# Ledger of designs, part 53: peptides against a protein of PDB entry 5TUV

Target 1, 107 residues: chain A of PDB entry 5TUV
Amino acid sequence: KEVIDRLRYLKAEIEDLELKERELDQQKLWLQQSIKNVMDDSINNRFSYVTHEDICNCFNGDTLLAIQAPSGTQLEVPIPEMGQNGQKKYQINLKSHSGPIHVLLIN
Target 2, 107 residues: chain B of PDB entry 5TUV
Amino acid sequence: AQECQNLEVERQRRLERIKQKQSQLQELILQQIAFKNLVQRNRHAEQQASRPPPPNSVIHLPFIIVNTSKKTVIDCSISNDKFEYLFNFDNTFEIHDDIEVLKRMGM

## One batch from the design tools (peptide; aimed at target 1 I67 P70 V77 L94)

Design b2_p26_2 (made by RFdiffusion4)
Pose (drawn by RFdiffusion4):
Structure b2_p26_2 (pose): chain A 104 residues (1-83, 87-107), chain B 106 residues (1-49, 51-107), chain P 26 residues (1-26)
Amino acid sequence: KEVIDRLRYLKAEIEDLELKERELDQQKLWLQQSIKNVMDDSINNRFSYVTHEDICNCFNGDTLLAIQAPSGTQLEVPIPEMGQKKYQINLKSHSGPIHVLLIN
Amino acid sequence: AQECQNLEVERQRRLERIKQKQSQLQELILQQIAFKNLVQRNRHAEQQARPPPPNSVIHLPFIIVNTSKKTVIDCSISNDKFEYLFNFDNTFEIHDDIEVLKRMGM
Amino acid sequence: EEEEEEEEKDEEYWEKLQEKAEKAFK
C-alpha cells in the first residue's frame, strides 16, 4: 500500500531528526555553560557595562528607564486589565538590590 | 492510517523545532562575540580616559523600559520582601541587554 | 465587536511583554 511504506519512510527519517535534536540539545547546553564562564571572569565583569550614549543611539526619543538587577531576578508583567487600565511591572530580587538609572 | 497522519504532524513539529533550536544556537554564539567585543571596546576607552560607577554606566544584566514622555512612572516598595512594583498610566515596552548589544553592533 | 477587538489587542500586547519577561535578567 501507499500508506504502509509512507510510514516506513517517515519512521526512517525521524531517528535522524531525533539524533539531530539530541546533538543540538548537547551543543546548546555547553554553549550556555561557556557563556556563563565568560561573564563571570572578574576581569570581564569589570567591563560588562554600557554607557548613556549607547542607549540613546538605540532608542530614539521618549523617557528611558534602565533597571539593573542580579542574575535570576524575576520579572512579572500582568495583563492590561481594568480596575483605569493597569500597566505594571512586578520585580522580585532575592540576590540583591536593584539599580535604576533614568536615561536622558 | 491515522498512524500515518500522526507521524506527519509529528515530523513537521520536530522539523520546526529543530530549526528554531539551530537559530537560538547561533544567537547564543552571537551573544558571546558581542559580549567579548563590548568588553574589548570598554577597555580601549579606558586607556584614553575611568567613568564613575552610578552614573554614565549600566552593568549587565539589565532591562530598558521605554514609555512616552507624558507617562508617569511610579515606584513602590511594600512590606513584603524582595518585591518591586512599577506602575505606568500608559503603555510601555521592555527591551533586554541582548537586543541593545545587537542594536549597537557588537 | 469593538470591545472584543480591544481585548484582543490587549492580549497580543501582553504576549509580547511575556516574551520579554521570560528573557529578562538571564

Design b2_p26_2_s1 (made by RFdiffusion4, then SolubleMPNN; from b2_p26_2, 10 letters changed)
Fold by OpenDDE base, seed 5:
Structure b2_p26_2_s1 (fold): chain B 107 residues (1-107), chain C 107 residues (1-107), chain A 26 residues (1-26)
Amino acid sequence: as target 1 above (107 residues)
Amino acid sequence: as target 2 above (107 residues)
Amino acid sequence: EEEEKEKKEALEYHEKLQKKAARAFK
């Protein structure tokens, strides 16, 4: 009887959790769309930038590259492997589909 | 019973997924707030300066920041498809997305 | 053992990069 009651309880709870998970999924989609709409607004888009000073304040002592690319750009970072000269290769692969990629050297 | 144990495992799995999704939702909310704050800051700054910043002095969203040692040699190549970019580094590097940068900026 | 350590470090490095870049340009 105790086992049967536990099974019933667990099944009911799992059903409730499934509903909760779907609710969260919908909320996520809604919020993602909201963010997209806000960023795509012409006025907001005009002011959606950071400065060199902003970046320099966040990072010190290193060479800094800023890479701006369209939303949806594919970014790949392969596992480091040995190159032809016996040196490990560290790479970034970018594939844009909707516009140019811009690279800025910060420092 | 084995069935009871299986359901308990599933219950716990669902609870963890829900917790993760709740956390992700909160991060999206913070992202939207940070973006709005960035836009407001820039609008106010340009109003005070009575002009937009120089074109090559700002980094438009979306972007990433790549940081590496000052000694790191960086090579960039563009494929025949001008939408594809390859960056080669002779040493390790780090990547930071625009969301992380906005957080570091205190937005 | 040293080779295994190096392999582990490389995996950790790659994992960190993948995590940081997971939401880039999205």
Scores: peptide ipSAE 0.588, ipTM 0.908, DockQ to the pose 0.813
OpenDDE base, seeds 1, 2, 3, 4: peptide ipSAE 0.581, 0.580, 0.585, 0.580; ipTM 0.906, 0.904, 0.907, 0.906

Design b2_p26_2_s2 (made by RFdiffusion4, then SolubleMPNN; from b2_p26_2, 11 letters changed)
Fold by OpenDDE base, seed 5:
Structure b2_p26_2_s2 (fold): chain B 107 residues (1-107), chain C 107 residues (1-107), chain A 26 residues (1-26)
Amino acid sequence: as target 1 above (107 residues)
Amino acid sequence: as target 2 above (107 residues)
Amino acid sequence: DEKEKEEKENLEYHEKLQKKAARAFK
C-alpha cells in the first residue's frame, strides 16, 4: 500500500514537472524573440557596439582580437592536434552565411 | 520497488533540468538589460560628443574577443569561399562572447 | 602518466573554449 501510494505520488509530480518544463521552454522562446526584436530595431542596432576602451578595460596584458560576424555564423574550435612539425595546432574556424566577418586588433 | 526508484531518479532529473532552465532564463533577462543599458550609454555618449565614433574604433554586436599571449603568432586566412575564415595560433588562446564582455563592463 | 596528463589538459582546455564559445553569434 505504501509503495503504491508512493508510485502514484511520483507519477503525479512528474506530470506537474513536465508542465513546468514546457512553460519554461515557452518563456525562453518568448524572451529570445524579444531580445532579437530589440536588437533588430534600427535605433538600437545603430548603438549596439562596444569601444576599444571598453575591451581594454576588461582585458590586460595580452593580444586581443575582436571578431564581429553576422548572427548565425558558425564557430568551430577544434581539439588541439599535433602538426607535422610537432607543434600543437590551435585553431578557430568561422563560417558566415549572411555577411562579412570583421577582425580588429585591439592591442 | 525498482519502479519507485526509477521514478525517483526521473523526478530528480526533471528537477535539475528545470533548475537549469530557470537559470538560463535569468541569464537571458540579464542579457536584455545589459543590451538596453549599452544602447543608452552609447546614445548619451554620442550626444555629448556631437558625433558618432569612428567606424574602426568600435565593435558591433555580435562579436567575440580572442585573447592570447603577446608572444603568440596569429595567422589568418580566408578560404575560397570568402565567408570562411581560419585563424591559426602557435599557442593557447581564450574566447569571450559579447555577453561576457558586457558583464565585465558592468552593463 | 605524462601523456595522460597532457590529454587531460587538452580536454580541459577544449571544454573551456567550447563553453565560452557556445553562445557566440547566436
Scores: peptide ipSAE 0.592, ipTM 0.908, DockQ to the pose 0.804
OpenDDE base, seeds 1, 2, 3, 4: peptide ipSAE 0.587, 0.586, 0.589, 0.586; ipTM 0.906, 0.905, 0.907, 0.906

Design b2_p26_2_s3 (made by RFdiffusion4, then SolubleMPNN; from b2_p26_2, 9 letters changed)
Fold by OpenDDE base, seed 5:
Structure b2_p26_2_s3 (fold): chain B 107 residues (1-107), chain C 107 residues (1-107), chain A 26 residues (1-26)
Amino acid sequence: as target 1 above (107 residues)
Amino acid sequence: as target 2 above (107 residues)
Amino acid sequence: KEEEEEEKERLEYHEKLQKKAARAFK
């Protein structure tokens, strides 16, 4: 009876958790759509930027590249491998499908 | 019973997924708030300056920041497809998305 | 042991980059 009762309890709880998970999934979708709508607004889009000063205040002492690309751009960072010259290769691969990529040197 | 143990494992798995989804939802909320604050700041700043910032002085969303040592050599090449970019570094680098940058900015 | 530690560091480095890059441009 103890095992049977535990099984019933667990099954019921799992069903409740399934409902909760679906609720969270729906909330995420709604919020993502909300964010997209806000960012796609013409006025908001016009002012959706940071300055060189903003970036410099966040980072210090390094070379900084700012790379702006369209939403949906594919970013790949492969595992570092040895090159033909015996040096490790550190790479970033970017593939845009919707527009140009812009690169700015900050420092 | 083995079935009871299996259900307990499943229960715990679902609880962990729910926790992760709750955290992700919170991050999305913060993202939206940060973006709205950014837009508000920029609108106010441009109103005070009576002009927009120079085009090459700002980084439009979405973007990433790549930071590396001052000694790191960076090569950038554009592939046959003009929308594909390859960055080569002779040393390690870090990547930060725009959301992280906005957090560092205190937005 | 040193080689194993270096491999661990390389994997951790890559994992960190992947985690931060995954959300980019979404």
Scores: peptide ipSAE 0.596, ipTM 0.910, DockQ to the pose 0.789
OpenDDE base, seeds 1, 2, 3, 4: peptide ipSAE 0.591, 0.590, 0.594, 0.592; ipTM 0.908, 0.907, 0.908, 0.908

Design b2_p26_2_s4 (made by RFdiffusion4, then SolubleMPNN; from b2_p26_2, 10 letters changed)
Fold by OpenDDE base, seed 5:
Structure b2_p26_2_s4 (fold): chain B 107 residues (1-107), chain C 107 residues (1-107), chain A 26 residues (1-26)
Amino acid sequence: as target 1 above (107 residues)
Amino acid sequence: as target 2 above (107 residues)
Amino acid sequence: EEKKKEEEENKKYHEKLQEKAKRAFK
């Protein structure tokens, strides 16, 4: 009886959790769409930038690359492997489908 | 019973997923707030300066920041249409998305 | 053991980069 009662309880709880998870999924979709709408607004888009100063304040002592690309651009970082000269390969692969990529060197 | 144990494991798995999704939602909310604050800051700054910033002095969203040692050698290969980029580094590097940068900026 | 340690470090490094890269340009 105790085991049966526990099973019933767990099944009911799992069902409730499934409903909660779906609710959160819907909320996520709504919020993502809201963010897109805000960013796509012409005025907001015009002012959606950071400055060199902003970046320099966040980072110091390093070489910095700022890479701007269209939304949906694919970014791949392969696993480091040994090169022909015995040096490890560290790479970034970028593929845009909707527009050009812009690169700025900072510091 | 084995069935009871299996359901308890499933329950815990679902609880963890829900917790993760709740955290992700909160991050999206913070992202939207940070973006709105950024836009407001920039709009106000341009009003005070009575001019937009120079084109190459700002980084438009979306972007990433790649940081590496000052001694790191960086090679870049670019496609003719500038839609594909390959970066090669002779040492390790780090990547930071625009959301992280906005957080570091205190937006 | 030293080789295993290096492999673990490489794994951690790659995982961190992949985590950051997943959210890029979304």
Scores: peptide ipSAE 0.584, ipTM 0.909, DockQ to the pose 0.838
OpenDDE base, seeds 1, 2, 3, 4: peptide ipSAE 0.576, 0.574, 0.576, 0.575; ipTM 0.908, 0.906, 0.908, 0.908

Design b2_p26_3 (made by RFdiffusion4; failed a check: the pose's geometry)
Pose (drawn by RFdiffusion4):
Structure b2_p26_3 (pose): chain A 104 residues (1-83, 87-107), chain B 106 residues (1-49, 51-107), chain P 26 residues (1-26)
Amino acid sequence: KEVIDRLRYLKAEIEDLELKERELDQQKLWLQQSIKNVMDDSINNRFSYVTHEDICNCFNGDTLLAIQAPSGTQLEVPIPEMGQKKYQINLKSHSGPIHVLLIN
Amino acid sequence: AQECQNLEVERQRRLERIKQKQSQLQELILQQIAFKNLVQRNRHAEQQARPPPPNSVIHLPFIIVNTSKKTVIDCSISNDKFEYLFNFDNTFEIHDDIEVLKRMGM
Amino acid sequence: SLELKKNLDFILEDSEEIKELEEEIE
């Protein structure tokens, strides 16, 4: 039949696709690890910053609010319901205080 | 028969997913070289100059909140711990450290 | 109800589409 070896063919491709994903899952997990190792060198943390000019060049006009918090800080944004609509940002930081810079 | 329809849908799924994983994989690479160059760029600027800590500098990780000039922004801290509440009377946008690094080049 | 939830991290997270496709495959 046309269908029964449409199966055997498809069932012979997905393992290549399955191993490809396993490979891609391993590559991503120790690429992420190599990224963690670089952003926590003490020398590299020393220069891991951006200036006002950089922000202004990438955001034309308006009011800009820069919020800095430690890693793992959670940011929760509810739906713009009505109660006047509510636009709000819920910030939860367990590892430390947050720093807010008003960009001009 | 429906074992044929199930695997064709599953195949495209695996394909669509494996493709997106290869995309975020090179984005992660781009994230590292952008971070490395950003660090190298800041070291070079310090040899021609040190900028003060609370001003003119934003450390990673961070977010950029963009809204209109006529928008009022409120900051509230309550009795509950480890909580921050920002209110806007109008719409806003949130951008990440990764995107701004891309917009600046590297 | 929530429109967005994320972590402030330097490391890129998986997209919602990848997580949905993983749930559908499982």

Design b2_p26_3_s1 (made by RFdiffusion4, then SolubleMPNN; from b2_p26_3, 14 letters changed; failed a check: the pose's geometry)
Amino acid sequence: QLAKKFTISTILQESQEILELEKELE

Design b2_p26_3_s2 (made by RFdiffusion4, then SolubleMPNN; from b2_p26_3, 16 letters changed; failed a check: the pose's geometry)
Amino acid sequence: QLAKKFTISVILPESQEILELDKELA

Design b2_p26_3_s3 (made by RFdiffusion4, then SolubleMPNN; from b2_p26_3, 16 letters changed; failed a check: the pose's geometry)
Amino acid sequence: QLLKKFTISVIPQDSDEILKLDEELA

Design b2_p26_3_s4 (made by RFdiffusion4, then SolubleMPNN; from b2_p26_3, 18 letters changed; failed a check: the pose's geometry)
Amino acid sequence: QLEKSFTISVIPQESKEELELDELLK

Design b2_p26_4 (made by RFdiffusion4)
Pose (drawn by RFdiffusion4):
Structure b2_p26_4 (pose): chain A 104 residues (1-83, 87-107), chain B 106 residues (1-49, 51-107), chain P 26 residues (1-26)
Amino acid sequence: KEVIDRLRYLKAEIEDLELKERELDQQKLWLQQSIKNVMDDSINNRFSYVTHEDICNCFNGDTLLAIQAPSGTQLEVPIPEMGQKKYQINLKSHSGPIHVLLIN
Amino acid sequence: AQECQNLEVERQRRLERIKQKQSQLQELILQQIAFKNLVQRNRHAEQQARPPPPNSVIHLPFIIVNTSKKTVIDCSISNDKFEYLFNFDNTFEIHDDIEVLKRMGM
Amino acid sequence: SYTSDESFNYTFPFAGPIDIEENLID
């Protein structure tokens, strides 16, 4: 039949696709680890910053609010319901205080 | 028969997912070279100048909140711990450290 | 980017620990 070896063929490709994903899952997990190791060198943390000019060049006009918080800080944004609509940002930081810079 | 329809749908799924994973994989690589260059760029600027800490500098990680000039922004801290509440009377946008690093080149 | 038209949860990515001073707007 045309269907029974449409199966054997498809069932012979997915393992190549399955192993390709396993490989891609391993590559991603120790690429992320290598990224973590670079951003926590004490020398590299020293220069891991951006200036006002950089932000202004990438955001034309308007009011800009820069919010800095430690890693793992969770940011929750509810739906714009009505109660006047509500536009709000819920910020939860357990590892430390947050720093807010008003860009001009 | 439906064991044929199930695997063709599953195949495309795996394909569409494996493709997106290869995309985020190179984005992660781009994230590292952009970060390395950003660090190298700041070291070079410090040899021609040190900028003060609370001003003119934003440390990673961070977010950028963009809204209209006529928009009022409120910041509230309550009795509950480890909580921050920002209110806007109008719409806003949130951008990440990764995107701003891309917008500035590397 | 993210817009205020939808609800979502976002977690900041990993970074090294640094001393951060609290600062807030008016």

Design b2_p26_4_s1 (made by RFdiffusion4, then SolubleMPNN; from b2_p26_4, 11 letters changed)
Fold by OpenDDE base, seed 5:
Structure b2_p26_4_s1 (fold): chain B 107 residues (1-107), chain C 107 residues (1-107), chain A 26 residues (1-26)
Amino acid sequence: as target 1 above (107 residues)
Amino acid sequence: as target 2 above (107 residues)
Amino acid sequence: SFTSDTGFTYTLPYAGKREIEESLIP
């Protein structure tokens, strides 16, 4: 029946898509490792920074905080809830495991 | 017929995942290029200046930028283990990662 | 960019994981 033929075709296509997805997953892992290696290089690490001017050129009109944290630091922004004073709570939680967190006020 | 419809839904779901993964892979490639360009720029700039920038004038990767109103009151507290940081805001804010900053810089 | 109105979590550096997990912190 026509339905049987369609089923065979769809199953074969899904199998091909599974292979493609696995290929992309492996490529992602490879690129992530490559980026890590490049960033961990001593020379690259020495020059892996942006300037105050760079940030100012990217943003304007508001208060800008730069928060530098070590690799592996977990960042959490909870869903805003009403506080005891009737105002919504807006907050950022940071958890570092491998070093200090540095905060810089840009403007 | 019902099985055929189920497989078509599954096929479409996989196609969307693959599309998303392809986009993420492209983003990783661009990130690596942007980082290399950043390093090259900084190396050249320091060579021309014959000195590194002042330590507190630059922001080392990885970092985030928090953007909020000039009227926003920001409070920061540190946990007992000194590895957890809590930032409280009395108003809304936006977070931009270092990748976005590099994009805005044209890297 | 991310806003304060959306609960989310991620790990630095944000290397290729654009799907943000909802924050578990109340």
Scores: peptide ipSAE 0.381, ipTM 0.884, DockQ to the pose 0.277
OpenDDE base, seeds 1, 2, 3, 4: peptide ipSAE 0.380, 0.378, 0.383, 0.379; ipTM 0.884, 0.880, 0.882, 0.883; seed 3 fails the geometry check

Design b2_p26_4_s2 (made by RFdiffusion4, then SolubleMPNN; from b2_p26_4, 12 letters changed)
Fold by OpenDDE base, seed 5:
Structure b2_p26_4_s2 (fold): chain B 107 residues (1-107), chain C 107 residues (1-107), chain A 26 residues (1-26)
Amino acid sequence: as target 1 above (107 residues)
Amino acid sequence: as target 2 above (107 residues)
Amino acid sequence: MYTSDQGFTFTLPYAGKREIEESLIP
């Protein structure tokens, strides 16, 4: 009886958790759409940028590449493999489907 | 008994997923706020300067920042249409998205 | 933050689309 009662309780709780997870998924979709709408606004889009100073204040002492890529761009960093010279290969692969990618060197 | 244990494991898994999704929702809210603050800052700055910033002095969203040592050799292969990029590094690098940059900026 | 030492594949911008562990959320 005790085991049966525990099983029933757990099954009911899992069902409630499933409903909660679905609710959170819907809220996520709503927020993502909200962000998209805000970013796509003509005025907001005009002012949606950072400066070189902003970036330099966030990072120090290194080489910085700023890669401006359109929404939907795929970024891939493969697991480092050994190259012909016995050195590990560190790579970034970018593929855009909606427009050109722009790269800036920040120093 | 075994069925009870299996359900308890599933319950815990679902609880952890819910917690993660709640955290992601909070981050999305913060992203939207940070973006709005960025827009307001830039609008105010351009009003004071009475001109837009030079095109090459700003980085438009969305973007990413690649950070690597000054000693790192970087090679870049670009497709003719600039839709595909391959970066090769002879050393390790870090990638930071625009969201993280906005956070570091205090937006 | 992402590092070159581990393989990753995702779509830009993040916009909360990918599943990330809480410890990795900035």
Scores: peptide ipSAE 0.339, ipTM 0.872, DockQ to the pose 0.259
OpenDDE base, seeds 1, 2, 3, 4: peptide ipSAE 0.329, 0.325, 0.320, 0.201; ipTM 0.877, 0.870, 0.870, 0.862; seeds 3, 4 fail the geometry check

Design b2_p26_4_s3 (made by RFdiffusion4, then SolubleMPNN; from b2_p26_4, 11 letters changed)
Fold by OpenDDE base, seed 3:
Structure b2_p26_4_s3 (fold): chain B 107 residues (1-107), chain C 107 residues (1-107), chain A 26 residues (1-26)
Amino acid sequence: as target 1 above (107 residues)
Amino acid sequence: as target 2 above (107 residues)
Amino acid sequence: MFTSDEGFTYTLPYAGKRPIEESLIP
C-alpha cells in the first residue's frame, strides 16, 4: 500500500545518505593526511612558528602560557572535582612519547 | 506508521551528521590554507631580516595556549626527561589550540 | 577553545579530532 511505498522511499534515501557519509569520512581522512604531509615537509617545518607578538595580539590582560610539544603528545584535562582541602581542582596533564615539552611564559 | 516515523527520525539524524561533517571538512581546508600562509609570512620576514629569529623568541607548532587570570597560582610538576607535565591551577583556565591562534592572527 | 570546566583528551596536533564522550576522563 502507500505505507509500503513510503517505507521503500525512506529506506532508499537513507541508503543514499549512508553513501554520502562514507564519502565525507574518506575525504576527511585524505585531507588529514595531506595536512600532515604539508606540515612534515622540511621547508614548511622550518617556518612553522608564531612569535610572542603574534600571541600577545591574540590575547590581552591575563597570564599566557605557550606549551610546545612534539606531534603525538597527549593532552588531558580531567573533569574538575573537589580536592581534599575543599578546593576545586583544575589540571592539565601532558605526555609526550617522542621528545621534551617546552613551556614559555608570554604574558 | 510507527516504522515510517522511526525512519524519518533516522533520516533527519543522518542529514544533520552530513551537515556537520561538511562543516568540519571546510574547517580542515581553511586550516591548511592558514598554515601555508603562516609559512609564507615567516619565510618573507626572515628574508628581509637576513637572519632567523632567536630560538626562544618563537613558538613552534604544534602548541597550545593556556590563558588564565594573573591572580591564578600555577604549579607544575615535570618529569626528569621533560616528557610528562602536570599543571595545577587554583582557578579556571582556557586552552586554545594552534589552529585557533592562526585564525585570530588572520592567516 | 576548551575550558577547564570540561573534561577532554586529544592528541597534538589538533586536526579535527574533537573531544567526544568516550574521551572524557573523570
Scores: peptide ipSAE 0.370, ipTM 0.880, DockQ to the pose 0.270
OpenDDE base, seeds 1, 2, 4, 5: peptide ipSAE 0.351, 0.351, 0.337, 0.330; ipTM 0.881, 0.878, 0.875, 0.872; seed 4 fails the geometry check

Design b2_p26_4_s4 (made by RFdiffusion4, then SolubleMPNN; from b2_p26_4, 12 letters changed)
Fold by OpenDDE base, seed 3:
Structure b2_p26_4_s4 (fold): chain B 107 residues (1-107), chain C 107 residues (1-107), chain A 26 residues (1-26)
Amino acid sequence: as target 1 above (107 residues)
Amino acid sequence: as target 2 above (107 residues)
Amino acid sequence: MYTSDQGFTYTLPYAGKREIEESLLP
């Protein structure tokens, strides 16, 4: 009887948690759409940029590449594998479907 | 007894997922705030300067920053239409998205 | 932050559309 009561309690709690999870999923979707709307606004889009100074202030010393690509661009970094020469391959693959990709050397 | 234990495991699993989703939702909220702050900053700056920045001096969103050693050799293959890029590095690198940059900027 | 030692894919811009490890979140 005690076990039965515990089972009933756990099942009820899990049901409540399922509802909470679905609520969070919906909130995420709405927020994602909100972000998209804000970023796609013509005025906001005009001012959606950072400067070379901004980047230099965020990072120190090493080679910095800035890669600007259109929304929807797919980025792939494969798991490093040994090449034929015995050297690990470190790669970045970019594929855009809506416009050209631009690369800037910051430092 | 075993059924109770199984449900307790499931309960804990769901609680962890909910926690993760709450954290992700909070990050999205911060992203939207950071973007709005960036836009406001740039609008103000251009108003003060009475002109937009030079085209090649800014990096438009969305973008990524690649950070690697100055000794790293980077090879880049580009398609004719600049829609596809393949970067090869002879050493490790780090990628930072625009969201992280905005955070580092204090937006 | 993402590292070259970990394989991953995503679509620009990232807006929480993919599940990423908490340690890798910006």
Scores: peptide ipSAE 0.345, ipTM 0.877, DockQ to the pose 0.265
OpenDDE base, seeds 1, 2, 4, 5: peptide ipSAE 0.342, 0.327, 0.337, 0.340; ipTM 0.878, 0.873, 0.876, 0.875

Design b2_p26_5 (made by RFdiffusion4)
Pose (drawn by RFdiffusion4):
Structure b2_p26_5 (pose): chain A 104 residues (1-83, 87-107), chain B 106 residues (1-49, 51-107), chain P 26 residues (1-26)
Amino acid sequence: KEVIDRLRYLKAEIEDLELKERELDQQKLWLQQSIKNVMDDSINNRFSYVTHEDICNCFNGDTLLAIQAPSGTQLEVPIPEMGQKKYQINLKSHSGPIHVLLIN
Amino acid sequence: AQECQNLEVERQRRLERIKQKQSQLQELILQQIAFKNLVQRNRHAEQQARPPPPNSVIHLPFIIVNTSKKTVIDCSISNDKFEYLFNFDNTFEIHDDIEVLKRMGM
Amino acid sequence: YSYPVFDSFHLYDHNGNPLDYPYKSE
């Protein structure tokens, strides 16, 4: 039949696709690890910053609010329901205080 | 028969997913070289100059909140711990450290 | 402030679903 070896063919490709994903899952998990190792060198953390000019060049006009918090800080944004609509940001930081810079 | 329809849908799924994984994979690489160059760029600027800590500098990680000039922004801290509440009377946008690093080149 | 960097901010909706950047409110 046309269908029974449409199966054997498809069932012969997905393992290549399955192993390709396993490989891509391993590559991603120790690429992320190598990224973590670079951003926590004490020398690298010393220069891991951006200036006002950089922000202003990438955001034309308006009011800009820069919010800095430690890693793992969770940011929760609810739906714009009505109660006047509510536009809000819920910020939870367990590892430390947050720093807010008003960009001009 | 329906074992044929199930695997064709599953095949495309795996394909569409494996493709997106290869995309985020190179984005992660781009994230590292952009971070390395950003660090190298800041070291070079310090040899021609040190900028003060609370001003003119934003440390990673961070977010950028963009809204209209006529928008009022409120900041509330309550009795509950480890909580921050920002209110806007109008719409806003949130951008990440990764995107701003891209917008500035590397 | 300066902190060790491990990842970026985790963005969530009210149901706890992860959201992608850039986020636009409507």

